Peptides against a protein of PDB entry 7PB4. Designs and how they scored, part 323

Target 1, 105 residues: chain A of PDB entry 7PB4
Amino acid sequence: KMLNIKEYKEKLLSTLGEFLEDHFPLPDRSVKKKKKNIQESSVNLITLHEMLEILINRLFDVPHDPYVKISDSFWPPYVELLLRNGIALRHPEDPTRIRLEAFHQ
Target 2, 218 residues: chain B of PDB entry 7PB4
Amino acid sequence: DALQMAVGYFEKGPIKASQNKDKTLEKHLKTVENVAWKNGLASEEIDILLNIALSGKFGNAVNTRILKCMIPATVISEDSVVKAVSWLCVGKCSGSTKVLFYRWLVAMFDFIDRKEQINLLYGFFFASLQDDALCPYVCHLLYLLTKKENVKPFRVRKLLDLQAKMGMQPHLQALLSLYKFFAPALISVSLPVRKKIYFKNSENLWKTALLAVKQRNR

## One batch from the design tools (peptide; made by RFdiffusion4, then SolubleMPNN)

Design b2_p27_5_s1 (from b2_p27_5, 13 letters changed)
Fold by OpenDDE base, seed 2:
Structure b2_p27_5_s1 (fold): chain B 105 residues (1-105), chain C 218 residues (1-218), chain A 27 residues (1-27)
Amino acid sequence: as target 1 above (105 residues)
Amino acid sequence: as target 2 above (218 residues)
Amino acid sequence: SAADEQQLRLMVEELVILTAELKELEK
């Protein structure tokens, strides 16, 4: 049973990865439109897959404080996507922190 | 079912011919209250009763009691909330009912199935910040709803103006801190680094009920 | 699309449930 669940989880993770690449890709860095004032924040944005991994890990590793601090690597549209769909919740006292919804609870 | 009869009574209204209208009303109201607090209400029941509570069909006392027992068994339909907000615009409900509704909306926010249409009502909720009685609860609601796209210069100005009028209220500071997070360039004012955002009345009337709902949906 | 966002939610929900189940079995 445990092996079957692990295999299924791995398959789901793979499928999710493909799904995210197809439907929720990061914006191409290449459109350097010349408008000067967008601070080229040299910050490498993480994929939505990586963001979800961080959130899931935090949910299970630290269940008493399942919140992750939003870093500059978090693409704001992804944060909004997760929040509006009820996948993530904002910390009631700190707007810079979000948690994954505890779907298993 | 006793609950179905009670909901049907509120939906159809009191039949004129009953000499004991008040006793019948009380009986049905107690039925709804008992079921809501024990088991929660189905989304369809909440849809009907929530609209009744805000429509002005019944008196303020009855509307208040109905609204207090709008506890979901599982989920609240977003459509029910949108319809409820439409009744707020018509203005047939009392000020106390409006306050209670916003408190309810904040308390039940996580149980609403979707937020897309509610997010479209952002401007309406934001306009309600001018009501001193609603302001604390509306700030809390907006804190839950605010997206980067909602943070506009004119809204920042309005919040700062409200702060100038009302003082540095914790609920305003909470919302401003969120605005600063999304658009730091729009808020030049040094907000006190409050480590804890405190919305007054975090102890909602539904605390025990909400715990029960969460336990049932696990 | 709205459909994609719904699918995302379902996939994440399932992933969380599976992760929880695995963690309980590892105890």
Scores: peptide ipSAE 0.600, ipTM 0.729, DockQ to the pose 0.324
Fold by OpenDDE base, seed 1:
Structure b2_p27_5_s1 (fold): chain B 105 residues (1-105), chain C 218 residues (1-218), chain A 27 residues (1-27)
Amino acid sequence: as target 1 above (105 residues)
Amino acid sequence: as target 2 above (218 residues)
Amino acid sequence: SAADEQQLRLMVEELVILTAELKELEK
């Protein structure tokens, strides 16, 4: 039973990865360099897959404080996507922290 | 079922011929209150009763009691909330009922099934910030609803103007801090780094009931 | 699309549930 669940989880993760790449890709960095002054914050944006992984891990690793601090690597549209769909919740006292919804509770 | 009879009474209204109208009303109201606090109400029952509470069909005392017992068994339909907001626009409810509704909406926010239509009402809620009695609760609601797309220059100006008028209120600061998070370029003012955001505890009225709902849905 | 966002929610929900089940079985 455990092996079957593990395999199914791995398959789901793979499917989710493909789904996210197809429907929720990061914006191509190719938008032309024209206007000089926006400091190209060299911040590497993480994928939505990586963001979800961080949130899931935090939910189970620290269940009493399942909130993740939003870093500069978090693409704002992804944060909004998760919040508006009830996948993530904002911390009631800190707008820079979000948690994954505890769907298993 | 006693609850169905009670809901039906409120929906259809009092039958003119009953000499004991007030006793009957109280009986049905107590039935709704008892079920709501013990078990919660179904989404359909909330839809009906919430509409009644805000329609002005009954007096303010009755409407207040109905609204206080709008406790879900599981979920609240977004459509019920949209309908409720439409009644707020008609203006047949008292100011106290409006305050109670916003408190209820904040307290029950997590139990609303969807937020897409509620998010479209962002502008309506934002306009209600001008009401001093509503402002603390509306700020809390907006804190829950605000997306980057909602953070516009004109709204920033309005919030700063409200802050200038009302002072540095904790609920306004909380909302402004969120706005600054989404659009730092729009808020040049140094906001005091509050370690903790404090909203008025709107949940206090329903705290015990909400705990019970969460326990039943686990 | 709204459909894609709903599908995302369902997939994440399932993933969380499965993860919880696995953790319970490992205990």
Scores: peptide ipSAE 0.597, ipTM 0.735, DockQ to the pose 0.325
Fold by OpenDDE base, seed 3:
Structure b2_p27_5_s1 (fold): chain B 105 residues (1-105), chain C 218 residues (1-218), chain A 27 residues (1-27)
Amino acid sequence: as target 1 above (105 residues)
Amino acid sequence: as target 2 above (218 residues)
Amino acid sequence: SAADEQQLRLMVEELVILTAELKELEK
């Protein structure tokens, strides 16, 4: 039973990866708007897949405080996507923290 | 064999050089349809064609026609169904194709050789209840798949919420009744005792074909 | 698309449930 669930989870993760790549890709970094003065904080944006992995891991690793702080690596449209679809919840007192919805509870 | 050539065409895709791509496609599609309705398809042919129909390789019209002719000669491989469900996750097929797939899955349920891996997909199917177009067919599928171990408090809550939103739909009532049978303590609400379970006749599209398959396998 | 967003939710929901089931079995 455990092996079968693991295998299915792996298949689902793979399918999710493909789905995210096809439908929710990161924007091409190439549009360097040459606005002069703003420090090009070359913040490496993470994929939506990586973002979801972080949120899932936090949900299960720290169930009493399942919130993740939104870093500069989180692409704002992804955060809004997750919140809008009820996949993630914003912390009631700290809008810079989000949690994954506890779908298993 | 004309069928092998047709299946091979769908698997490999259209050869670039043919000026009459649409005529060739139609010819092969008709070949598959004719064999499927007369004799049924082998498990290997269903494996290939089912995945093609859900992969988004062809247009919606072609995918719909392929799915409609996924009629087994004897059995459908569980692995083919698992692969097909994985394509639903990728979302390269239309909503109408998804509905047709669930209708097909319910209609062909008894012809699937094993149910062990399909039972592991229970959660995925349950999540699809949120789609209003899929909900009636997913309820029917879940009714066929549900074991005591699948009846969890969060799923009961979701079904009750869905019933509150959609009303007391016959397909939801059937599933809730089954849930109450397995876990009466989780469902405090009095469900009307329905003597007859009512699902939409998903099998209507294949009724004649299914009768023929059953007759051949007797 | 709205359909893609809905599909994303369904997939994540299933992943969470599967992960929970695995953790319960490891215990």
Scores: peptide ipSAE 0.632, ipTM 0.437, DockQ to the pose 0.442; fails the geometry check
Fold by OpenDDE base, seed 5:
Structure b2_p27_5_s1 (fold): chain B 105 residues (1-105), chain C 218 residues (1-218), chain A 27 residues (1-27)
Amino acid sequence: as target 1 above (105 residues)
Amino acid sequence: as target 2 above (218 residues)
Amino acid sequence: SAADEQQLRLMVEELVILTAELKELEK
């Protein structure tokens, strides 16, 4: 039973990865350097897949404080996407913290 | 059933012929209140009763009681909320009813099935910030609704102007902090790093009911 | 698209449920 669930989870993770790459890719940084001083905040944005992994891990590793601090690596549109769809919840007292919805509770 | 009869009474209005209009009204209102607090109301019942509460069909006391018992069994339809907001625009409801509606909207926000149309009403809600009685609750609602696309220079200016007029209100600071999070370049002013955002406890009126709804939906 | 966002929610929900089940079995 445990082996079957693990295999299914792995398949689902793979499918999710492909789905996210196809439908929710990061914006290509390659759009032309027109000269305006957009501070190239050299902040490496993480993928939506990586963001979800962090949120899922936090939900189960620290269930009493399942909130993750939003870093500069979190692309704001992804944060909005998760919040809008009820996948994540904003901390009521700290707008810089979000948690995954506890779908298993 | 008793609930269907009560909802039908509010929908169709009082039949002229009943000598004891007030007793009949009270009976049906108590029926709705009892069911709402025990089991919650179906989305269809909320749709009907919410519109009635904001339409001005009944007096302010009745409308207030109806609005206080708009507790969902499962979900609230977004369409019901949009219709309710449309009634607010007509201006037939009292100021107290408007305040109660915004408190209700914040308290029931998680039970609304969709947010797409509500998000389109962002500009309407934002315009209501100028009302001193509504401002705390509207700030809380906007805190829940605000997307990066909503954070515009003109809205930042309006919020800063409100802060200058009203002082550093906790609810306004919470919204400004969120705006700064989405668009740091638009807010050059150092906001005090409040570790805790304090909104007025709009949920206090429904705290026990909301706990019961969450338990039923688990 | 709205459909894609709904699909995303369903996939995440399923992942959370599966993860919870696995953690219960590992105890």
Scores: peptide ipSAE 0.627, ipTM 0.669, DockQ to the pose 0.319

Design b2_p27_5_s2 (from b2_p27_5, 12 letters changed)
Fold by OpenDDE base, seed 3:
Structure b2_p27_5_s2 (fold): chain B 105 residues (1-105), chain C 218 residues (1-218), chain A 27 residues (1-27)
Amino acid sequence: as target 1 above (105 residues)
Amino acid sequence: as target 2 above (218 residues)
Amino acid sequence: SAMDEQMLRLMVEELVILTAELRELEK
């Protein structure tokens, strides 16, 4: 039983990965707008897949505080996407923290 | 080609300048209907038209007519079905269109090229069991899709609750029987051994067309 | 597209449910 669920989860993760690459790719890094003075915070943006993985892991690893702090690696449009679709929720008192919706409860 | 022009019209929408928009629409609908029932549609044509039928771009009457003529020449792309299901989530289509789509999906199930992505939508289909109008057709679809990994305790509870509400419907019994086959420990209730599983004949709308498709692909 | 966003939600929902089941079985 456990093996079958693992295999199914892996298949779903693979399909999700492909889906995200096709429909929600990261913006091409090439728009280096040359405006000089803004500190090139070379913040490596994470993929939506990686963001979801972090949120899912936090939901299950720390169920009493399932919130993740929004880092600079979180592309703002992805955060908005998750919130708008009810996939994630903002912390009521701290807008810099988001959690995944507990769909299993 | 008349079909290409018709598909292009539905894809691009009506050109502003035509005074007789309704007449042009009807002409293109008839073209699609005639080709679909006579020869079937190519996978690419189904991809475009199925998306249009569920997008809410046109009125319910037009969407219903388009969906009724989604008859494949050979195969339906799984991607087209996945896209179509996504439109059901947006909620721009009527309840009648949703029912028709599930009937279509069951009827055309064997003509879908792959089932891998459709199987990932199991949870979505299962959630649609709560709609009384969809329930018979969704049960049939789930009967076709259900694998051992889909049979979970919470889904068993939901099916039993639904049975308590709706009574011992043949379509629910069929699905529960399949669940019991995969996970007998989850279903303690004695299910009547029905030798014959009876789903509502969703295929009746396309029976003649499906026979023709099967004959062409032999 | 709105369609893609809804599909994303459905896939994430299923993934969360599967993850919960796995965590329960590992305990």
Scores: peptide ipSAE 0.631, ipTM 0.475, DockQ to the pose 0.503; fails the geometry check
Fold by OpenDDE base, seed 4:
Structure b2_p27_5_s2 (fold): chain B 105 residues (1-105), chain C 218 residues (1-218), chain A 27 residues (1-27)
Amino acid sequence: as target 1 above (105 residues)
Amino acid sequence: as target 2 above (218 residues)
Amino acid sequence: SAMDEQMLRLMVEELVILTAELRELEK
């Protein structure tokens, strides 16, 4: 049973990865070049997949404080996407912190 | 079912011929209250009763009691909320009912199935910030709804103007801090980094009920 | 698209549930 669940989870992660690459890719660095004043903030944006991993891990590793601080690596549209779909929740007292919804509870 | 009869009574209205209108009303209201607090209401029941509470069909006391028992069993339909807001626009409900509705909306926000249409109502909610009685609750609602796309220069100006009039209210500061987070270039004012955004713990009239809902849905 | 966003939610929900199940089995 445990093996089957692990295999299924791995398959789901793979499928999610492909899905995210197809439907929610990071903006190409090239498109930002034409508008002059976008400060090349050298901030490496993380993928939505990586963002979800961080949020999931925090939810389970620190269940008493499942909130993640929004870093500059978090692409704002991804944060908004997660919030609008009820996948993530904003901290009631700190707008810079979000948590994953506890779907297992 | 007693609940179906009660909901049907509110939907159809009092049958004109009943001599004991008040007793019948109270009986049905108690039925709804009892079920709502014990088990929660189905989305369909909330749809019907929420509209009734805001339509002005009944008196303010009845509307208040109905609205207080709008506790979901599982989810609230976004469509129900949109319809409810439409009733607010018609202005048939009392000021106290409006306040209670916004409190309810904040309290039940996580139980609303979708937020897409509610997000389209952002401008309407934002306009309600000018009402001093609504302002704390509307700020809380907007804090939950605000996206980067909603942060416009004209709204920033309105918030700053409101701050100038009302002073540095914690709920307004919370909203401004969120606006600054999304659009730092629009807010040059140093906002005190309040570590704790205190929306008035509006003693969530539904705190116990919400705990029960969460326990049932676990 | 709205459909994509819904699918994302479903996938994440399932992933969270599976993760919880695995964590319980590992105890």
Scores: peptide ipSAE 0.632, ipTM 0.424, DockQ to the pose 0.325
Fold by OpenDDE base, seed 2:
Structure b2_p27_5_s2 (fold): chain B 105 residues (1-105), chain C 218 residues (1-218), chain A 27 residues (1-27)
Amino acid sequence: as target 1 above (105 residues)
Amino acid sequence: as target 2 above (218 residues)
Amino acid sequence: SAMDEQMLRLMVEELVILTAELRELEK
């Protein structure tokens, strides 16, 4: 039983990964629009898949404080996407923290 | 080709300048209907038209007619079905269109090339059991999709609760029996042993067309 | 697209449910 659930989860993760690559890719860094003054903040943006993994893990690892601090690696459009669709929620007192919706509850 | 022009019309949308928009629409619908019922549609044509039917781009009457003629020549792409299900979530289609889609999905299930991605949508289909109009058809779909890994304690509870609310419906009983087969320890309730599983005949709308498809693919 | 966003929600919802179930079985 446990093995079957693991396999199913792995398949879902794989499908989600492919789906995210196709429909929600990170913007290509190559469009260096020469706007001079924006410091090339060398911040490596994480994929939406990685962001979701962090949020899911936090939800289950720390259920009493399931919030993740928004880092510079979080692409703002992804944060907005998750919030807009009710996938994530902002902390009521700290707008820099978000949690995944507890769909299992 | 008349079919290509019709599909292109639905994909691109109505050209603003045509005074006879309704006549043009009807002409293209009839073209699609005629080809679909006589020969079936290619997988690419189904991909385009199925998404259009569920997107809310056109009115309910048009969407219903398009969906009724989603008859494959050979196969339906799983990707087309996944995209179609995504449109059900957007809520732009009518309740009648949703019912028709589930009936179509059950009727055409064997013509879908793969089932792996559809099986990942199991949770979504299961949530749709709460809709009384969808419940019989969703039970049939779930009966076709259910694997041992899908049978979870929380889903068993939901099915039993639904049975308590709706009574012992044949379609619910069929699904519960399948659940008991995969996970007998999760279902303590004695289910009557039915020799025959009875679902609403979803394929009735396409019976003649399905026979023709099976004959062409032999 | 709105379609893609809804599909994303469904996939994440299912993933959360599956994760919860796995965590319960591992305890």
Scores: peptide ipSAE 0.632, ipTM 0.474, DockQ to the pose 0.478; fails the geometry check
Fold by OpenDDE base, seed 5:
Structure b2_p27_5_s2 (fold): chain B 105 residues (1-105), chain C 218 residues (1-218), chain A 27 residues (1-27)
Amino acid sequence: as target 1 above (105 residues)
Amino acid sequence: as target 2 above (218 residues)
Amino acid sequence: SAMDEQMLRLMVEELVILTAELRELEK
């Protein structure tokens, strides 16, 4: 039973990865060339897949405080995407913290 | 050809303020219907038209007619079905269109080329069991999709709760019997041994067309 | 697209449910 669930989860993760690459890719770094002065703060943006992984892990690893602090690596449109679709929730008192929706409850 | 023009019309939408928008729409709709029932549609045509039928781009009457003629010549792409299911989530289609879609999905299930991605939508289909109008058809779909890995304690509880609410419906019993087959330890309740699985005949709308498709593909 | 966003939600929901089940079985 456990093996079958693991295999299914892995398959779902793979499918999700492909789906995210196709439909929710990170913005190409190349668009930065034209606007002059903003210092290329080389903030390494994480993929939506990586963001979801962090949120899922936090939900289960720290169930009493399932909130993740929004870092500079979090692309703002991804955060907004998750929030508006009810995938993530913002902390009621700290807008810099988000959690994954507890779909299993 | 006439079919390409019709599909193109639905895809691109009505170009100009033609005074006879309704006549043009009807002409193209009849073209699609005629080809679909005679020969079936190519997978690419189904991909386009199925999405249109569920997107809410046209009125309910038009969407219903398009969906009724989603008859494959050979196969339906799994990707088309996945896209269609995503439109159900957006809520732009009517309840009757949703019912028709699930009936269609059950009827056309064997003509879908792959099932891997559809199986990932199991949870979405399962959530739709709560809709009384959808429940019989969703049970049938789940009966076709259910694998051992899908049979989970929380889903068993939900099915039993639905049975308690709705009574011992044949479609629920069929699904529960399958669940018991895969995971007998999760279902302590004695299910009546029904030798015959009974689902509402979803295929009735397409029975003649499906027979024709099977004959052409032999 | 709105369609893609809904699909994302469904996939994440299933992933969370599967993760929960796995963690319950590991205890």
Scores: peptide ipSAE 0.630, ipTM 0.474, DockQ to the pose 0.504

